# Peptides against a protein of PDB entry 5VZU: the designs that were tried, part 107

Target 1, 271 residues: chain A of PDB entry 5VZU
Amino acid sequence: GRTLEDIFHEHMQELILMKFIYTSQYDNCLTYRRIYLPPSRPDDLIKPGLFKGTYGSHGLEIVMLSFHGRRARGTKITGDPNIPAGQQTVEIDLRHRIQLPDLENQRNFNELSRIVLEVRERVRQEQQEGGHEAGEGRGRQGPRESQPSPAQPRAEAPSKGPDGTPGEDGGEPGDAVAAAEQPAQCGQGQPFVLPVGVSSRNEDYPRTCRMCFYGTGLIAGHGFTSPERTPGVFILFDEDRFGFVWLELKSFSLYSRVQATFRNADAPSPQ

## One batch from the design tools (peptide; made by RFdiffusion4, then SolubleMPNN)

Design b2_p18_5_s2 (from b2_p18_5, 5 letters changed)
Fold by OpenDDE base, seed 4:
Structure b2_p18_5_s2 (fold): chain B 271 residues (1-271), chain A 18 residues (1-18)
Amino acid sequence: as target 1 above (271 residues)
Amino acid sequence: EYELHLSDTPPFDQLILE
């Protein structure tokens, strides 16, 4: 029977052949455009930039990580047969942190699946509620032609009198101890392991992570057919490494910062 | 030190480091 390794090897050969065929069809007439790194902001979770990833059977990918308020985005810089360049391969919701369980429970795929799907449902509810508020706000600017209804004279109701009994009721101020949200100790990494049955191309992934967030990954058929967003987990390991667990695909992608220094990589200031 | 160029040739856009 074909091993999983045989299937991955055959698929890698097919992708190399496809890439060769497509590249050969362009007769070396490739048009290139300059790309710029996203500007770094103080509130960015890590420095934005280029990351080198392994995506399932596709081999080496380059993804641009950027931050957009409470969202992060991984944009494909390299295309593949399924998803062209410029697509958002991952979208991360930085509002929805995922707390991983202990290492024993992290091995349970069903536990991770439960946690992710509960967050997915919250995100769906928030999107529905926010859609309703945006809809109701536009409906109220019907031009109320306020026809000036004539000012009926407000009858002066009489000033009732004085009686000043000072009820002393010394209601103790209940110290609402505002539970100071302890600033999430961003510093202590937690032990990390992939769930059993999640495929990784390399077992050499960081065994400690800083934090995790809910996200969605883009999947499609060959030629970008039937594109859909699937739930997943963004795992921040350190300043230079992150991962994405594709929940439905039961796969893990590791991304490492491109350490090359780029000249003139800053976007020209909008004139 | 490289410049970042992206091919405008789908689906296999290539990053060139020049």
Scores: peptide ipSAE 0.081, ipTM 0.725, DockQ to the pose 0.806
Fold by OpenDDE base, seed 1:
Structure b2_p18_5_s2 (fold): chain B 271 residues (1-271), chain A 18 residues (1-18)
Amino acid sequence: as target 1 above (271 residues)
Amino acid sequence: EYELHLSDTPPFDQLILE
């Protein structure tokens, strides 16, 4: 039967083939524009910049993290078949901290779901209350046609492959090297684990986080069809690493800072 | 040292690190 690994490899090959087909239509003549890094501010949660991430089956992504007062944004620098570059893949509300439970209860997806959905409802209430105060003052300006904001992808959940019979291969008891419990450094970090049933491309994610925030991720279909923002959790691990838990997709994306030094990456001063 | 260039080629916009 197809393994989850086989399905993942087939999907990655399909994405690479799609990329090749699309780029080949331009006869290897691509137009490039220069991009600039966002300026750092003293109040930024971490230094803004480029992060390389893994998005489930979508592979390697580059995202620019920027700060906008009490909001952070992850902007796609690399596009994919579903989400073009320049789209805000994640929007983080730095006013709405997520409190993770203890490590045992972090394994429970329903507990994380409850916590996130309670915060989502608070955000919705605050938006409704703030909308009422602004609504009394401005008279009937006619319907400006809101241009449709475009859409980002729904990850198809892998179909359950059929029950393969357990082959009884009696492999020898390899010595359980006792992983030395590194003493819990008394630093401001909380133990972190993904809930059961949240998919990660790599199980090598940080097992301690500094803080978590409510956020929304953008999802749609191929060709940027049917946009929606889904609830999620921004996980700050350290100065160079963050994650995003896509709650509805049951997926985790890990982002690591691009450590390269860039020339002329600062925005030109307005002349 | 790299320069940051983004392709204007949907859907697969690419960052080139040169």
Scores: peptide ipSAE 0.124, ipTM 0.771, DockQ to the pose 0.787
Fold by OpenDDE base, seed 5:
Structure b2_p18_5_s2 (fold): chain B 271 residues (1-271), chain A 18 residues (1-18)
Amino acid sequence: as target 1 above (271 residues)
Amino acid sequence: EYELHLSDTPPFDQLILE
């Protein structure tokens, strides 16, 4: 029978063939546009720029990482049969940090799934609440015709009296043990392992991560059919490496900075 | 010295480093 490796190899050959067919349709008459790196900001989690990633069965892709306030975005620079270039392959919510458990519990996919889905529900609630505040502000001030409602006399309810004794019951203030906010160890990376059953194309991924955030990844069928966003985990390993765990796909994509120096890669100043 | 160019070859847009 075909192994999963054989199927993967066949699928990779099909993707290469598709790429060849699509590229060959242009008869080597390709239009190129210049692309620019996103400007770096002091509040950016890491330097924005180009990253090369392993995107499941599609092999290597190039993505642009950019920061947009409390959101980060991975934009596809290379397209594939499912997701064309220019699409946001990942969107990260930097407001929703994910705390990974210890290394033993990190192997449990169901634990990671629980943590991610709890954060997903919070994000959904915040979106619903924020949607209501934006909706109520357009109250139509219809012209309330000032009908002069007649002044009914408020009856003077009487002033009754004084005495109730001060019961001293000195209930001891129960020490609310302030749950010690475990200081976010900003400096030392946490041991990292993929959950059992999460597929990685390569076992050579960083075994230590700095921090994780809730995110969503874009998935689609061939030809960008039925595109949807699925929950996942953005994992920052270091300044030059991040990962994304696709929760529903049970897959991991590793992204590494393109270390090439580019001339004139900065966006031209708006004139 | 490389410049960043993106080919208009959907869906397989290619980054070229020149």
Scores: peptide ipSAE 0.129, ipTM 0.767, DockQ to the pose 0.806
Fold by OpenDDE base, seed 3:
Structure b2_p18_5_s2 (fold): chain B 271 residues (1-271), chain A 18 residues (1-18)
Amino acid sequence: as target 1 above (271 residues)
Amino acid sequence: EYELHLSDTPPFDQLILE
């Protein structure tokens, strides 16, 4: 019988052949444009830049990680038969942190699925509420002709409220011991393991993570057919490594920083 | 030290390091 390894090898050969066919159609007619790295900002979760990743069964890809306020974005630098270059392979909502359970409960895919879908529902509710506020604000600017209502005279309200002595009822403030939410130790990584049934191309993923966020990943058929966004988990391991769990696909992608130094990679100042 | 260039070969746009 074909092993899973045989199937992955055959699929990799097919992708290499497809790449060869496409590149051969442009023989001697290739145009190249310079690309620039995003500028680093003090509030960026990690340094932005290029990362090498594995996209499910599609092999090795290069993505640009960038930060946009409370959102992070992974943009494809290399295309594939499903998703062209320039597409946003992942979109991360940095407002919606995911708290992973203990290692025993992290093995349970249904527990991770529950946590992610609860966050997805909150994000959907916030989008609906924000849509209603934007809709109601535009409806009230009907041009009400400001008829100049005549200045009715200010009746002088009389001043004499009497000197009611407030009784000093010294109600002891019950010490509501505000359970100090232990500031989630931003420095100590938590133990990390993939759920049972989540496929990884590399079992050599980091076994400790710093923090997790809700995100969505882009999936499509060949030729970018029926593109859709699926729920997932962005996992920050360290300054140079992050992962994405594709919840519906039951797959994990690991991304590692490109360690090369680039010349003239800063965006030209807008003139 | 490399320069970053992107090809116009969709869907297989390539990063070149020069």
Scores: peptide ipSAE 0.088, ipTM 0.736, DockQ to the pose 0.817

Design b2_p18_5_s3 (from b2_p18_5, 6 letters changed)
Fold by OpenDDE base, seed 1:
Structure b2_p18_5_s3 (fold): chain B 271 residues (1-271), chain A 18 residues (1-18)
Amino acid sequence: as target 1 above (271 residues)
Amino acid sequence: EYELHLSDTPPFDQLILT
């Protein structure tokens, strides 16, 4: 029978052939645009920049990692038959940390799935609540055209009714006990292992991680058909390496910083 | 030291280090 390796090799050959067909159509007249690296900010989780990664069976890809307040974004620099360049392959919510279980329970895919889906539900609830506040706030600023309602002259009557005593019902403000944020054990890297049944192209992934966050990954069919966002886990290993666990695909992508020094990679100052 | 250039060959945009 075909091995998973045979299927992978056949798919890689098809992608190489497609790439050759596409590039051969340009008759060596390629237009190149300069790429600029995003500026680094002090509050960035790691230095932004280019990372080389593996996406399922699609081979080697280049992704730009950038930070946008409490969100991080992986943008495709290299396209593939499914997802063109410029698409956001991963979106990371830096507000929603994922606490991995102990190393024994990390091997259980169902435990990781439970944790991720609970965070996904919280993110959906927060989006619904924030959508209601934004919706109600815009609804009230409709210009009340003050149509001048005519001054009907309604009459006098003076009646003096009596002195009802104000009852001092002193409702004690219930102390909302702020749930003590468990001190993030920021310092020691946690042992990391992929769950059983999560496919990785590289068995050589980092066995210790710093932090994990909830994220979504973009998936599509050939020609960018039926694009959807699937839940996943962003794994920060170190300054130069991160991973993404595609929960529904049961796959892991490892991304490593491109260590090349780039000239003129800073965005030109807006003139 | 390289410059980063992206080709106009979608979907297989190529990053070139020049």
Scores: peptide ipSAE 0.068, ipTM 0.732, DockQ to the pose 0.813
Fold by OpenDDE base, seed 3:
Structure b2_p18_5_s3 (fold): chain B 271 residues (1-271), chain A 18 residues (1-18)
Amino acid sequence: as target 1 above (271 residues)
Amino acid sequence: EYELHLSDTPPFDQLILT
């Protein structure tokens, strides 16, 4: 039977051939544009920049990670037969943290699926509620014809000050047991393992993570056909590594920072 | 030290380090 390695090798050969065919159609007349790295902000979860990653069976990809308030984005720098360059391969909601269970329960795919789908439903509810508030605010600008309502005279209501004796109701201070907010363990990473049945190309993924967030990944057929957003988990390992669990695909992508220094990589100041 | 350039060859846009 074909080994998993044989299937990967054949698929890589096909992708190289496709790349050659597409490149050869331009008769070596290629235009290049300069790209710039996003500026770092103090509130960025990690330094923005270029990351190299594996997208399922599609080989090595380069993505740019950037931060946009409470959202993070992975933008494709290299295109593939399914998803062209410039598309957002991942979109992360930094408002919706995923709490991973203990290491034993992390191996259960159904438990991770439950947690992610519960967060997905909350995100949908918040979008529906925010849509209703924006809709109701526009409807009330009917032209209120300002009929000048005549100035009815202010009747002087008399100031009778009844001497209400302050009852000293000595309400016992109910000990509000301050549920000790478990200090967000900002410093110590938690043990991490992929669920059983989640495929990883790299077995050497970090076994400790800092934090996880809800996100969506973009998937499409060849030629960017039927593009859709699927639920997933963004996993921050460290300053230079993050992962994405594709829930529906049962796959994991590991992204590692491109360790290079770039000249003139800062965006020109908007004139 | 490299400069970042992106090709106009969709879908296989390439990052060149120069």
Scores: peptide ipSAE 0.096, ipTM 0.753, DockQ to the pose 0.802
Fold by OpenDDE base, seed 4:
Structure b2_p18_5_s3 (fold): chain B 271 residues (1-271), chain A 18 residues (1-18)
Amino acid sequence: as target 1 above (271 residues)
Amino acid sequence: EYELHLSDTPPFDQLILT
């Protein structure tokens, strides 16, 4: 029978052949546009920029990581047969941190799945509530031509001031136990392992992560057919490495910063 | 030091470091 490795090898050969066919058809008439790196902001989780990653069977891909307030985005710089360049391969919700369990429970895919799907449901609820508030705010600008009904001068009834005694009821100050915001231990990485049954192309992934967030990944058929957003986990390992667990695909993608220094990579100032 | 260029040729846009 075909091994899983044989299937991956055959699919990789097919992708290389497709890439060769497509690139050979362009007769070396490629148009190029300049890419600019996103500007760094103080509130960025890590420095934005280019990351190289392994995406499923497609091999080496380049993704631009950028930050947009409480969201991060991975934009494809290289296209593949499924997802063209310029698409947002991953979207990360920095409002929804995922707390990974201990290493023993991290091996359980069903536990990770439960945690992610609970966060997915919260995100869905917040989107529904925020959609209602935006809808109601537009309806109130109906011009109430409130015709000035002449308010009759209602009389100053002089009601009396009786001396009611100062009851000293010494209400005990209920100790509002300030729930000590446990300082987000931003510093110490936690042990990390992929769940059993999550495929990684390489077992050489960081075994410690700083933090995890809820995210969605874009998947599609060949030719960008039936594109959909699937739930996943963004894993920040360090300043130069992050991962994405594709929950439904049971796959892991590792991304590493492109360490090359780029000249003139800053976006031209908006004139 | 390289400049980043993307080919505008879907589906296999190539990053070129020039």
Scores: peptide ipSAE 0.082, ipTM 0.738, DockQ to the pose 0.808
Fold by OpenDDE base, seed 5:
Structure b2_p18_5_s3 (fold): chain B 271 residues (1-271), chain A 18 residues (1-18)
Amino acid sequence: as target 1 above (271 residues)
Amino acid sequence: EYELHLSDTPPFDQLILT
């Protein structure tokens, strides 16, 4: 039977052939657009910029990481047969930090799935509540016609009296020991391992992560058919590396900063 | 001197360093 490796090799050959067909159709008439790096902000989680990543079976891709307030975005710079360039391959909600369990429980895919889906439900609730507040503000001030309804004199019912004695019952205040939320140690990375059954292209991924966030990834069929967003985990390893766990696909993509220095990579200041 | 250029070759846009 075909091995998974044979299928992967055949799929890689198909991807190379597709790339060749598409690029050959342009008869060397390629239009090039200059790419500018996103401006860095002091509040950015890491320096924005270009990252090289593995996107499952599609191989090596280039993604632009940018920050937009409490959201981060990975935008495809290289397209693939499923998702064209310019698409947002990942969207990260920086409001929803994911706490990974201990290293033993990190191996359990169902535990990670539970944690991610609980965060997904919170995000969905917040979106529904925020949608209601924006809707109610358009109160139709219809012209209330001023009908002068008459002053009926409602009666003075009486003032009865005083005495009830205060019973002393001295209920002891039970010391609810507020479980001190351990301050998220922002400085020390935690041990990291992929859950069992999550596919990684390489076993060479960082074994320590700084923090994780809830995110969504874009998936589609060939030719960008039926595009949808799936839940996942953005994993910050360090200043130059992040990962994304595609929960439904049970796959992991590792992204590493492009270390090349580019001239004039800053966007021209808007005049 | 490398400039970042994106080729308009959908879906396989290429980052070219020029």
Scores: peptide ipSAE 0.098, ipTM 0.749, DockQ to the pose 0.790

Design b2_p18_5_s4 (from b2_p18_5, 6 letters changed)
Fold by OpenDDE base, seed 3:
Structure b2_p18_5_s4 (fold): chain B 271 residues (1-271), chain A 18 residues (1-18)
Amino acid sequence: as target 1 above (271 residues)
Amino acid sequence: DYELHLSDTPPFNELHLT
C-alpha cells in the first residue's frame, strides 16, 4: 500500500515537474518586479507582512497579510496549480468574531461547523439588508417638476389647551442587572485544539489562541477551474502566527511570519 | 538585509531574496 510519505513524495514530484514545464515556457527570460510590504497602521490586528503557510497537500506558500478597515486579506505571493499568484487565498471579516467553546467541545467538528454556519448566515442577512437600503435610496430621485404651489395664508389658530397636571408616577428603576460583559480577556490565550477529523500537515501547532474570526478561503480545481469561496475560521495565535480552518475541506493551514529583514520594502509614497 | 523580488512566472511566481 502507498504510505502517506509515498503520496507526499509523488505529489511533490508532480508539482516540481509542473513548475519546470511552466518556467520552461519563458525561455530563460524571467522578469522580476519589486514587492513592497503594506504600511503598518495603529489599528491593525497584528503587523502586516509576509507569512509562510502550508495549504493541505499543495506545499509551502508565501502569503501577504494586509488589513483593510474591518477586513483582513491573505494574498498569494507564490502561486500553485490550483490558485495563481495575486489571488486572495483568505478573506477575514474582523466584525464577526468566533467564540470557541471549551477544549472538550472544540474537538467536536459539528459544534465548530454549527458556530461558523450561524455566523455565515448573519453575514448573508447583513449583505441582503444593506443591498435593499442602497436600492431604495436610488429609486426616489424621479424628477418631480417643482410646480410652484401658491403661498396659502398663515391661519393663526391660537388655542391654549389646558394645564394637565404632571402625575409623578414614581416608577421604581428596576435594577437592570447589567450582565457584566466578561472583559474580553485580551491577555490570556484560550486553550486551542483542532476538531477530530480536521487534517493538519504539522501537529506542532500552537495550543493556545488569542482570538478567532469568521472568514472565507478560496478553493479551485487544477488550472483555477470552478473557483469558489468556502467558509472557515481565522485563528490568531500570536504576533507572528495565525491559522485558517477550512471547514468544508476539514483542513488546517498554519501561517508563520517571514522573519527576514527587508531593505527598501516600504512602498514609494504615491506622488 | 534582502530586497524582495517576485518573478513574473504565473502561476508559480517565485519570491527572490536578493
Scores: peptide ipSAE 0.140, ipTM 0.800, DockQ to the pose 0.774
Fold by OpenDDE base, seed 5:
Structure b2_p18_5_s4 (fold): chain B 271 residues (1-271), chain A 18 residues (1-18)
Amino acid sequence: as target 1 above (271 residues)
Amino acid sequence: DYELHLSDTPPFNELHLT
């Protein structure tokens, strides 16, 4: 029978062949576009820039990480057979932090799935509520013709009296001890492990993470067929590394900053 | 001086250093 390694090798050969076919269509006339790094903002979660990552079976990817207020975006710089270059491979909601459980419970895929799906439902509710507020504001001011409705006389209903009995019942306020939200320890990374059954290309991923956020990843068939956004977890490890757990695919992608110093990588100031 | 260039080879755009 074909081994998983044989299937992977065949898939890599297919990928190389596809790349060759697509590149050969340009008759060696390649157009190059200069890439600029996104401007860094003081409120950015980490410095924006280029990251190299592993995307499933397709191998090495280059992704641009950028920040857009309370959202982060991973944009494919390199394409693959499923997701072409320029697509948003990941979209992160920085409003929806995910708290990972302890290491024992992090190994449980169903626990992670529960947490992520509960956040997805909250995000969906917020989108529905925000969609309703934007819709109601265009009330048609139709011209209300001012028909003068006649003044019917106000009948004076009578002033019944004063009885003042001051019943004292001093019900003790039960001290509902508000469970003190443990201050999110912003400084110390928490222990991190992938859930059992989540595939990684290697076991060489950071075993400590700073924070996690809800996000969605783009998946498609070959040739960008049936593209959809699936729920996942963005995992910030450090300033130079992040991961994405693809919940439905049960896969993990690790991204590491491209540390090459590029001269003139800053976008030209808009004149 | 290395510049980042993207090849316009959809879907397999490649990052080049020039």
Scores: peptide ipSAE 0.114, ipTM 0.775, DockQ to the pose 0.737
Fold by OpenDDE base, seed 1:
Structure b2_p18_5_s4 (fold): chain B 271 residues (1-271), chain A 18 residues (1-18)
Amino acid sequence: as target 1 above (271 residues)
Amino acid sequence: DYELHLSDTPPFNELHLT
């Protein structure tokens, strides 16, 4: 019978053959464009940059990690038959932290699934509420057709009624006890394990994580057909490593910083 | 120290270190 390893090798051979066919069409005349690293900001969760990763069964990929306020993005630098270069392979919501359970309960896929789907529903509700406020604000600016209101006559100016006294009702300022946002405990690194039934290409993933966040990953068929966003978990291990758990695919991608020093990797200052 | 170059070879755009 075909092993999972045989199927994986056959799929990798097919991808290599496809890559060879596509690259052979360019008659060895490749056009190259320079890539620049995104500028780092002091508030960035980690230094932005290039990360090498494994996307399920799709092979080695390069992604650019960048930060956009309370969102992070992984942009594909290398393309594959499903997701072309320049697509956002992952979108991370840094507003929605995922609290992992203890190490025993982390092995339970259904527990992780519950936690992620509860956060997904909150994100959906927040988007609906924000969409209603934006929708009601646009609906009231219907063009008032200025129908010419007929000139009704100016009726007269009756008189100055008297001096009602100022009542000093001293409304006490209700102390809005700002619910002290419990300082997000700068989480001592917690033990980390993948749930049972989550596929990983590399068993040598970090066994301690710093923080986890809700995110979505992009999936598609060959030729970028039927692209959709699936729920997942961004896992920050350290300054140079992060992971993404694809919840629906039951897969894990590990990303490691490209440690090469790059000449002129900073975007040219706009002249 | 390398420069980052991306091949324009869809879908398999390749990162080259030069």
Scores: peptide ipSAE 0.140, ipTM 0.801, DockQ to the pose 0.796
Fold by OpenDDE base, seed 4:
Structure b2_p18_5_s4 (fold): chain B 271 residues (1-271), chain A 18 residues (1-18)
Amino acid sequence: as target 1 above (271 residues)
Amino acid sequence: DYELHLSDTPPFNELHLT
């Protein structure tokens, strides 16, 4: 039988061959464009920038992580046979935190799948409700030609006075115990392990995570055929590392910051 | 200190550090 290693080797050879074929079509005339890093914002979960990742069988990939309010995006800087460069390989919903269970229950793929699919359903409901409000708001600006109906002077009905006594009913102020939103303890890392049956290329992933969020990943066939968004988990390990668990693929991708200092990497200010 | 250049070689595009 083919080993997992044999399958990975075959896919690496296929990828190298594909890259060679595609590169050879450019007749050694490569055009280059400058790329800029996203500007950092105070509300960004981590510093935006370039991350190197391992994606499935395709080896080393480069993704730009950027923040867009309550969403984060991983944009492919490099492409693969399935997903071209420039595509949003991952989209993270920073509104929908995933609470991982204890380390024992984290090994259960079905438990993680349940948690993520429940969040997916909430996200779908919120999208449907928000779509209805945006639709109804446009319909009401029909010009009501309010014809000026004439001001009939309706009469001064009179002043009745009387004296009703002050009933002292001392209704006890029910202590609305404001459930103090426990400040999200952003600081203490949680023990982390991949579920059983989730494939990782390397067992050398961080065993502690800061927080997790619901996200979607883009998958497609070769040549970007039948592209779809699949549910997953974005895992923030630290300032320089994040992961993505692809639920349907039962795979994990680890991304690490490119530590190189870039000169003039800031986008020119829009004049 | 490097400049980031992307090859315009779809679908794969390569990142170059110059």
Scores: peptide ipSAE 0.137, ipTM 0.803, DockQ to the pose 0.784

